Peptides against a protein of PDB entry 5HB3. Designs and how they scored, part 119

Target 1, 150 residues: chain A of PDB entry 5HB3
Amino acid sequence: RQMQDRCMSEYNQRIRNAPEGSIDPFRMACYKIIGRCDLSNRSLDGLQTDVNDWIWLQFNLARETDRSLELAGESYGLAELQASIREIGLKHFPKTAAEDTNGSFGMFFYLQILAGMFEQAIAYLYPFSYVDAVHFAIALTYYGLLRPVD

## One batch from the design tools (peptide; made by RFdiffusion4, then SolubleMPNN)

Design b1_p26_6_s2 (from b1_p26_6, 15 letters changed)
Fold by OpenDDE base, seed 5:
Order: structure tokens, then sequence, then C-alpha cells
Structure b1_p26_6_s2 (fold): chain B 150 residues (1-150), chain A 26 residues (1-26)
């Protein structure tokens, strides 16, 4: 808590008082990740990142805790992340095999699995790869993660 | 190498879309 408070204070001071372009992007990244500063901004400005870095960041910034227990001034839980992933899927990923031009369906399946959206992930994968969907369904059921659908 | 480059470009384009989506929510 003490560390978080200090990070928040320093972050706010730097954002408000530092000349433009003078802020160390790595330091700001530390404040965001460790201090939970400015969680409304889900990117790391001034840093070169790839899709794997983005994925890592989204899940690290998300907290599976009750908002009332969150020590940071801002909260962002798994539920919000799941909602975001769903929205991203609707807008930016293929819905059918016919729409798939670059095989990106696998990435969306991966995101859903990481977010614990198992039923939705299997349902999404099924029209793209029946065999793979069945295998994943069996595995998820074995571990008690998949609920039967009516 | 050519296939890897194509995959890289596809992932970069995806990342761009994801970032744009996040900015719209702010």
Amino acid sequence: as target 1 above (150 residues)
Amino acid sequence: SAEEERRKKDLEELLKKLKEEQEEKR
C-alpha cells in the first residue's frame, strides 16, 4: 500500500509537471504496472511493444477482486476484461470460417481461453475446427471448467 | 522467412486495431 501510494503521487506529479517528452517511458510503465496508476490508459506510451506484450499487459492490469477491496483508486477486474474481449471479438475477429482470411480466429480463441471464457471459446472455435473444438471441450470438461450447454 | 514476415505483419495490424479500440473507450 505504501509503495502504491508513493507511485501514485510520483506518477501524478510527473504527468502534471514534467516537460513534454522528458518522462522516462520505462518509469511510467513501472508506475502503471506496480502502482496501478492511470488504469484507464491500457497502453504504454513511448515503448515499442508487440501483441504478446499487449496481452500480458491487459491481464496484469486486470484484478480479480471486489472493487471494495481494491487499494488503488482505479479498479479493473476480470469481468470488465471479459467484456472488452467480447467486444473486440465482435469488431475485429472473423465470425465464420468464410470471413477468416489470415487465420486470426486462433488468436481470439486464445484470448477467450486466457480470460476464462471457456464456453464461449469452444462455441467460437467449433465452426472453424470441429476436431480441435471437441478436443478442447473434452479437456476443459475433465478439469471441471466447461459447463454443459442445453 | 516469408511466412514469418506475413505473420508478423498480421499481428502488427491486429495490435493496431486492439489499441484503437482501447482509445475509443477512453
Scores: peptide ipSAE 0.302, ipTM 0.822, DockQ to the pose 0.643
Fold by OpenDDE base, seed 2:
Structure b1_p26_6_s2 (fold): chain B 150 residues (1-150), chain A 26 residues (1-26)
Amino acid sequence: as target 1 above (150 residues)
Amino acid sequence: SAEEERRKKDLEELLKKLKEEQEEKR
């Protein structure tokens, strides 16, 4: 708790009082990841990152924990992450094979799987690759992860 | 390779869109 409080204090002080560009972006990243500071901003400003880094960050920041047990003043759970992934999918990923220009459907499928959105992931993949969707469905069912749709 | 560069570009564009979406909701 003391560490978290210290991180929050330092983070808030720096973002408010430090000259622009004077803060070490790695330090800010530490405050965010370890200190759970400013979770509403789910990006690492000032760092060169790729999609893999982004994915890692989203899942690292998301806590699959009861909010009542969260020691940090801010909480961001799996449910919020799932909602975000859904919205991203609606806006930025192809919905049909005809819309697929760069093969990005696989990335969205991957994101859904990581987020535990198994039924939705399979349903999404099906029109792009029937065979793959069936294979994943079988596998997920075997592990008890796929549920019948009511 | 040209293919790798194309893939990289596509991923960068995707990342940009993802970040823009998050910023919009912030």
Scores: peptide ipSAE 0.302, ipTM 0.822, DockQ to the pose 0.797
Fold by OpenDDE base, seed 3:
Structure b1_p26_6_s2 (fold): chain B 150 residues (1-150), chain A 26 residues (1-26)
Amino acid sequence: as target 1 above (150 residues)
Amino acid sequence: SAEEERRKKDLEELLKKLKEEQEEKR
């Protein structure tokens, strides 16, 4: 707790008082990832990152920590991540094969799988690739990850 | 190589959209 408080204090001081561009972006990243500072901002500014880095960051920040140990407003878990992925899917990914211009449906399927949204992932994949959807459904069922449809 | 570059550009565009979405929620 003391370490976290110190980290938060340093982070806030630097964000508020340091001249723009004077703060090492890697140091700020450490404060965010390790210190869990300012989790409302789920991006790493000043760093050249790609989509894989973004994915990595989202899942690393989405920790189920005891809410009692986290400052108010700094709780971000799997449920919030899943909600974010759903929203992203609705806005930025194709809903049908006809809308798919760049094959991005696979990325959204991947995100859903990573987030444990297995039923939704299979349902989404089905209209794009029937064969793949069936194969994944079988595999997920085998491992007990897919709930049987009543 | 050309296909890889196209894929990279597409992913970069996607990343931009994802970041914009997160910023709008703040």
Scores: peptide ipSAE 0.297, ipTM 0.820, DockQ to the pose 0.733; fails the geometry check
Fold by OpenDDE base, seed 1:
Structure b1_p26_6_s2 (fold): chain B 150 residues (1-150), chain A 26 residues (1-26)
Amino acid sequence: as target 1 above (150 residues)
Amino acid sequence: SAEEERRKKDLEELLKKLKEEQEEKR
């Protein structure tokens, strides 16, 4: 808690008072990841990152913490991440095999699986690969992770 | 190598879209 308070204090001070462009992007990343500062901004500005880094960041920021204990009043958990993934899917990923030009459906399937969106992941995969969808469905059911849709 | 470069470009484009989506929700 003491460390978090210090991070929040420093972050607030720097964001308000520091000259534009003078803040070390690595320091800002630390404030975000460790201090849970400015969770509404889910990117690391000023850093060169790839898709794997983005995925890592999203899941690390998505903590299921007691909202009552969060000092900044900002909460970002699994539910918010799942909602974000859903919206990303609707806007930026192919919905049918005919729309898939670069094979990106696999990435969206992967994101949904990581986020625990198993039913939605299988439903999404089905039109792209029937065989794979069935195999994953069987496996997930076996481990008690897949619930049948009514 | 050519296929790898194409995949890399595709992933970069995807990343751009993902970042744009996050910025829109801010």
Scores: peptide ipSAE 0.302, ipTM 0.821, DockQ to the pose 0.715

Design b1_p26_6_s3 (from b1_p26_6, 17 letters changed)
Fold by OpenDDE base, seed 1:
Structure b1_p26_6_s3 (fold): chain B 150 residues (1-150), chain A 26 residues (1-26)
Amino acid sequence: as target 1 above (150 residues)
Amino acid sequence: SAEKEKKEKDLKELLEKLKKEEEEKR
């Protein structure tokens, strides 16, 4: 508790009061990841990152914790991440093979699988690759992760 | 090499879109 409070205090002080260009982006990243500061901003500003870094960050920040035990601004769980992934999918990923110009459907499938959105992932993959969707569906069902739908 | 470059470009563009989405939610 004391550590978290200190992190929040330092984060707020730096973000509000530090001169422009003087903020250490690595320090800010530490406050975010370790201190759970400003979880509404899930970006590491000032750092060179790629898609893998982004994915890692999203899942790292998403914690399955009791929200009642968290301070204001520290609550971010799998449900929120799943909601975010859905929204990203609707806006930035192809819905069908006809819309797919860059082959990015696989990335969205991957994100959904990581987030435990198995039924949605299979449903999404189906129009792109029937064979792959069936194989994944069989595998997920075998492991008890997919609920068969009529 | 050309394929690799294309993939890297596509991933970069995707990242930009993902970041833009985060900005819109703030």
Scores: peptide ipSAE 0.238, ipTM 0.783, DockQ to the pose 0.822; fails the geometry check
Fold by OpenDDE base, seed 4:
Structure b1_p26_6_s3 (fold): chain B 150 residues (1-150), chain A 26 residues (1-26)
Amino acid sequence: as target 1 above (150 residues)
Amino acid sequence: SAEKEKKEKDLKELLEKLKKEEEEKR
């Protein structure tokens, strides 16, 4: 708590008072990740990142924290992340195999799995790869993560 | 490898889309 409070204070102070470009992007990232500062901005400005970094960031920011302990007043949990992933899927990922020009369906499947959207993930994967969908469905069912539809 | 370059390009494009989505939500 004390660390988070300090991070938030420092973050706010720096955003308000520091000249543009004077703040170490890595330091800002630390404030965001550790301090949970400004969770509405889920990007790391000034850092060269890739898709893996983005994924990592989204899931790390979507922590299940006690809302009472969140100093930032912003609640960003798994539900919000799931909603975001759903929206991203609708806008930026292929809906059918015919639309898949670059094989990106796997990434969306992966995102859904990471977010615990198991039923949706399997349903999405099915038209792209029946075999893979079945294999994952079996595995998820075995671990009690997928509810079999009768 | 040409294939690696293509994959890298595709990932970069995806990242741009993802970032754009985040910006639109702000």
Scores: peptide ipSAE 0.237, ipTM 0.783, DockQ to the pose 0.810
Fold by OpenDDE base, seed 3:
Structure b1_p26_6_s3 (fold): chain B 150 residues (1-150), chain A 26 residues (1-26)
Amino acid sequence: as target 1 above (150 residues)
Amino acid sequence: SAEKEKKEKDLKELLEKLKKEEEEKR
């Protein structure tokens, strides 16, 4: 707790008081990832990142810690990540093959699988690739990961 | 390759959308 408090204090001080651009982005990333500081802001400003980096960050930040040890508002778990992925899907990914202009359906399927949203992932994939959806459904069922939707 | 460059561009555009969405939620 003491270490976390120190990290939070330093993070907040730097964010509020440091001149713009003077803070090492890598150091700020360390405060966020290791120190669990400001989890409401899931971006790494000042770093060149790609989609893989974004995915990595989301899943690393979505760690279930003892909520009693985290300050109010600094809790971010798998459920919150899943909710975020759902929202992203509704806004930024194709719902049908006809809407898919860049082949991004696979990325959204991938995100859902990573987040453990197996039923939704299969349902989403089905209209894009029937064969793949069936194959994944069989595999997920075999491993006990897919539940029948009532 | 042209295909690789296109895919990279598409991923960058997607990333920008994802970042924008996160900013709007704050």
Scores: peptide ipSAE 0.239, ipTM 0.785, DockQ to the pose 0.745
Fold by OpenDDE base, seed 2:
Order: sequence, then structure tokens, then C-alpha cells
Structure b1_p26_6_s3 (fold): chain B 150 residues (1-150), chain A 26 residues (1-26)
Amino acid sequence: as target 1 above (150 residues)
Amino acid sequence: SAEKEKKEKDLKELLEKLKKEEEEKR
């Protein structure tokens, strides 16, 4: 708790008082990832990142722990991440094979799987690739991650 | 390869969309 409080204090002080561009982006990233500072901003400003980095960041910032146990003043959990992924899917990913111009459906499927949205992921994949959807459904069922609807 | 460049471009575009969505929620 003391370390987190220090990180938050330093982070807030630097954001408010430091001239733009004077703060080391890597240091700011450390405050965000380790210190859990400013979780409302899930981007790493000043760093060149790719989609994999973005994915990694989202999942590292999202904690599966009960919000009540988080000592940090800010909480960001799996539920919020799942909601975000759903919204992203509705806005930025194809809903049908006919809308798929760049083959991005696989990325959305991947995001849903990572977020534990297994049923939704399979349902989404089905119209794009029936065979793949069935294979994943079987695999997920085998591991007890997909509940067959009786 | 042209295919690799296309995929990379598509991923960059996707990343921009994802970042924009996060900014709009703030």
C-alpha cells in the first residue's frame, strides 16, 4: 500500500507539474503497470506499441481479483475489459463474412477467447468459419470452459 | 512480401481504432 501510494503521488505530481515531453515514457509505463496509476487511461503515451502490446497491456491492467480487495483507489477488472471488448467488436469488427474485408474477424475471436468470453467467441466465429467454430467448441467443452446448453 | 505489409498495415489501422475507442471512453 505504501508503495502504491508513493507511485500514485509521483505519477500525479509528474502529470500535473512536468512540462510536456519531459517525463520518461518508460517510467510512466512503470507507474501505470506496477503502480496501477490512472487506469482510466489504458494507453502508453510516447511509446511505439503494436496490437500485441495493446493486448498485453489490457490484460495486465485488468485484475481478476475482487474489487473489494484492491488497495488501489482505482479498480479495473475482467468485467470491464469484457465490456470494452464487446463494444470494440460492435464498432470495429465485421459482424458477418460479407462485411469482412481485411480478415480481422480472427483478431476479435482471439480477443474474446483471451477475455474468457468463450460462448460469445464461438458464436461470433461460426458464420465466418463453421468448421473452426465447431473445433474450438469441442476443445473448450473438453476443458470444461464451454457449457453445452442442454 | 506484399501480404505481410498488408497485414501489418491492417494491424496498425486496427490499433488506431482501438486506441481511439479508449480515448472516447475517457
Scores: peptide ipSAE 0.236, ipTM 0.783, DockQ to the pose 0.744

Design b1_p26_6_s4 (from b1_p26_6, 15 letters changed)
Fold by OpenDDE base, seed 1:
Structure b1_p26_6_s4 (fold): chain B 150 residues (1-150), chain A 26 residues (1-26)
Amino acid sequence: as target 1 above (150 residues)
Amino acid sequence: SEEEELKKKVEEELLKKLKEDQKAKA
C-alpha cells in the first residue's frame, strides 16, 4: 500500500509539473504496470506497441479481485479481456484450415495463450496443426495450466 | 506486411472494445 501510494503521488506530480511530452514513456508505463496508476488510460501514450505487447499489458492490468470494490472505469477483468479476444477471433482470424490463406492462425493462437485461454487455444490450433496442438497440450499440462477433462 | 496490417486491425478492435466496456461500467 505504501509503495502504491508513493507511485500515485509521483505519477500525479509528474503529470502536473512536467511539460507535455517530457515524461519518459517507459517511466509512465512503469507507473501504470507496477503502481496501477491511471488505469483508465491503457494505451501507453508514446510507446509503439504491437498487438502482442498490448494484449500482454491488458492481461497484466486485468483485475482478479472482487470488482464490486473497484471504482467504475478503473476495472477491467480477465473475463472482459477474454471476451474481447473471442470477438477479435470471430472477426479477423480463420475458423478452419480451409479459411487460412496467410497462416494467421498462429497469431490468434498466441493471443489466446497470452489471455490465459489455454483450453480454447489448443482446441483452436488442433484443426490447423495436430502435431503442434499435441505438443502444446503436453507442455501446458506439464506446467499445470491445462486441466485434463476428467 | 500482411501480418503487420492484421496486427494493427486487431489492436484497433481490442482498443475499441476496451473503451466500450469501460463506458458500460461507468
Scores: peptide ipSAE 0.081, ipTM 0.591, DockQ to the pose 0.214
Fold by OpenDDE base, seed 5:
Structure b1_p26_6_s4 (fold): chain B 150 residues (1-150), chain A 26 residues (1-26)
Amino acid sequence: as target 1 above (150 residues)
Amino acid sequence: SEEEELKKKVEEELLKKLKEDQKAKA
């Protein structure tokens, strides 16, 4: 809590007092990741990230806590993130192997895994690659991350 | 590349949704 309060204070001072664009982007990223500052803006302006780094950031900034119980002033739930991933899947990724023309199913599988959607990820992967789905299912079960569904 | 274009679309869509949801709960 003390560290977060200090981080918020520093963030507010810098955003108000520093010339526009003069703040080190890496320092701003630290305020977001460590200090949980300004979670409404998750783009990390001034830093170039790929989709894998970006989705990792979204996962790190997400919190699976009730709004009423949160110690932090700003939060974003994992459930909302997962809902967003599902919607992205519906819009941009193949639903069946027959629709897969560019092999993009693997990317959506990875996004689901990073978002903690393990059961859904395996179910999605199964019609595209039976062998891969089985291997991942075994691995996830070993780590206690997968629950069998009938 | 096609992969890069897809990554950009996914990133933009996710960012848009996350920002909207965060603002709604602020």
Scores: peptide ipSAE 0.130, ipTM 0.657, DockQ to the pose 0.140; fails the geometry check
Fold by OpenDDE base, seed 4:
Structure b1_p26_6_s4 (fold): chain B 150 residues (1-150), chain A 26 residues (1-26)
Amino acid sequence: as target 1 above (150 residues)
Amino acid sequence: SEEEELKKKVEEELLKKLKEDQKAKA
């Protein structure tokens, strides 16, 4: 809490006092990721990020806190992220190996993992690559991230 | 709703980056 307050103070001071675009993008990223500053802006301006970096950011910025504590437009929790990924998956990614023309299944698998959708990710990967699905399932189980099916 | 708009923005950004990544690999 004290660290967050300090980060917020520094962030606000820099935003107010620094010319537009003069703040180091990496420093800005640190304020967003570590300090959770300016969560209404979910982009890292000035940084070139790929889809993996972006999803990683969204995951880290996702809040499981009460929506009542969030400002309008900042309430994007893990559940919302997961819902969005599910919707994207349904619209834009192959559901079966037969539908996979571009080898894009791996990307969707990765997105699900980054969003903490472990069970769904493994279930999704299984028909595409049995061996990989098993390996990931073992690893996730080892780290206590996969719930055993009773 | 604000939530729906946020979801839409997230979807759009993800799709944009997905397309960029695909183009870079191609």
Scores: peptide ipSAE 0.024, ipTM 0.512, DockQ to the pose 0.042
Fold by OpenDDE base, seed 2:
Structure b1_p26_6_s4 (fold): chain B 150 residues (1-150), chain A 26 residues (1-26)
Amino acid sequence: as target 1 above (150 residues)
Amino acid sequence: SEEEELKKKVEEELLKKLKEDQKAKA
């Protein structure tokens, strides 16, 4: 709590007093990730990120915990991230093995896993690779990440 | 590579959505 309060104070002071573009991008990233500061702006200005870095960041900034339990800081729903991943899948990734010309299905599978979309990821992988889908399903079940079908 | 192009497209779409979400909250 003390560290978070200090982080918020320093962040607010810097945003108010620093000229545009003068804030260290890495410091800003630390405030967002560790201090949960200014989560309304999820971009990391001045940092080059790839898709994996972006997913990792958004996942870490997301909270599935009920906002009512958060006494301080900002929260972000994982639902928005997952909705974005679903839309990307519909636009850019193959839906069936017959549509897969470049083997890109693995990338979308990975994005879904990083976004915590475990059931959907397994269902997506199944028509491309039955064996891999079964192996991942077993592993996810072992760790309690896959919800049993009622 | 085709993979790099796909990564770039995915990144652009994610960034676009991120910006839209930011605008919606403002």
Scores: peptide ipSAE 0.131, ipTM 0.649, DockQ to the pose 0.278; fails the geometry check

Design b1_p26_7_s1 (from b1_p26_7, 15 letters changed)
Fold by OpenDDE base, seed 2:
Structure b1_p26_7_s1 (fold): chain B 150 residues (1-150), chain A 26 residues (1-26)
Amino acid sequence: as target 1 above (150 residues)
Amino acid sequence: MEELLERIKELWERGLPHAQEIHDSL
């Protein structure tokens, strides 16, 4: 708590008071990651990042914390992450095999798996790759991650 | 398990260019 409060204080102070161009983006990134500052903006401003960095950041920031302990009134947990993944899927990934031109369906499948959206992931993969969907469904069931719909 | 992990990797790598384009557009 004390560390988070310090990070948030420093982060806010720098954003508000630092002269333009004087902000160290790496330092701000540290505050973002460690302090979970400004959870509405889940990017590392001023840093050149790739998609892997973005994904890592989303999952790193997602925490199931007692909302009562979050000082900033901002919550970002698994539910919010899953909602974000759904939105990304709806906007940027093929919905059917007929729409798949780039073979990008696998990326969205994997994002759903990472987010614990196992049933949705299998359902999504099924029309693109039946064989893969079945194999992953078996594996997920074996590990107790997929609940058969009764 | 190893085969499935390899398949996930293949699926990921195939989608990575498109995902990067999305990332760069946001």
Scores: peptide ipSAE 0.318, ipTM 0.853, DockQ to the pose 0.893
Fold by OpenDDE base, seed 1:
Structure b1_p26_7_s1 (fold): chain B 150 residues (1-150), chain A 26 residues (1-26)
Amino acid sequence: as target 1 above (150 residues)
Amino acid sequence: MEELLERIKELWERGLPHAQEIHDSL
């Protein structure tokens, strides 16, 4: 608690009061990761990041916490992460095989798997790659991760 | 299981350029 409070205090102070160009982006990243500061902005501003860094950050920031202990509006758990992935899918990934021009469907399938959205992931993959969808469905069922629709 | 993990890696790698473009646009 004390460390988190210190991180939040330092983060907020620097964002509000630091002279232009004086902000160390690595320090700010440390505060964001350790302190979970400003969960409304889930990016590492001023750092050169790739998509893997972004994904890692989303999952790192996602925590099941007692909502009573979080400041109003700063809850970010698995449900919020899953909602974000759904939004990204709707915005940026093909919805049908006919829309797939670059084979990017697999990336969105994988993001859903990482987020535990197994049923949705299989349902999404099915029209793009029937064979893959069946094999993954069998495997997920074997491990008790996929709920067969009765 | 290994074959499925290889397959998911292939699917990931295929989508990576597009995902990076999305990331860079945000």
Scores: peptide ipSAE 0.305, ipTM 0.847, DockQ to the pose 0.885
Fold by OpenDDE base, seed 3:
Structure b1_p26_7_s1 (fold): chain B 150 residues (1-150), chain A 26 residues (1-26)
Amino acid sequence: as target 1 above (150 residues)
Amino acid sequence: MEELLERIKELWERGLPHAQEIHDSL
């Protein structure tokens, strides 16, 4: 708690009061990751990041915390991450095989798998790759991650 | 299991360029 409070205090002080261009983006990233500061902004400002860094950050920040302990009243857990992935999918990924120009359906399938959205992932993959969808469904069922609808 | 993990990796790598474009546009 004391460390998190210090991180949050330093983060907020620097964002509000630091002269333009004086903020070390790596230090701010450390406060973001360790302190979970300002969970409404899940980006690393001033750093050159790639999509892997972004994905890593989303999953790193996603924690089931007791809402009573979150000082800022902002919760970011698995449910919020899953909601974000759904939104990204609706905006940026193909919905049908006919819309798939770049083979990007696999990325969205994988994001859903990482987020534990197994039923949705299989349902999404099925029209793009029947064979893959069946194999993944069998595997997920074997490991008890996919519940077959009786 | 190894075959499925390899297939996931292939699907991921194929989607990376498009995902990077999305990331860079936001």
Scores: peptide ipSAE 0.322, ipTM 0.854, DockQ to the pose 0.906
Fold by OpenDDE base, seed 4:
Structure b1_p26_7_s1 (fold): chain B 150 residues (1-150), chain A 26 residues (1-26)
Amino acid sequence: as target 1 above (150 residues)
Amino acid sequence: MEELLERIKELWERGLPHAQEIHDSL
């Protein structure tokens, strides 16, 4: 708590009061990651990041924290992450095998798996790769992560 | 399990260029 409060204080102070161009983006990134500062902006401003960095950040920021400790409107847990992944999927990934020109379906499948969206992930993968979907379904079921629809 | 992990990796690597394009467009 004290560390987070310090991070938030420093983060906000720097954003508001730092002279233009004086902000160390790496330091701000540390506050973002450690302090979970400004969860409305889930990017690392001023850093050249790749998609892996972005993905990593989303998952690291997603925490089941006591809602009492988060400012109203800044809750970012698993549910919000899952919602974001669904939105990304709808906007940027193929919905059908016929739409898949780049083989990008696997990325969206994997994002859903990482987010614990196991049923949705298997359902999504099935039309693209039946064999893979079955193998993953078996594995997920074995580990008790996939609930078979009765 | 190792085969499944390798398959995940392949699927990820295949999708990575497109995901990067998405990222760069945002």
Scores: peptide ipSAE 0.310, ipTM 0.848, DockQ to the pose 0.891

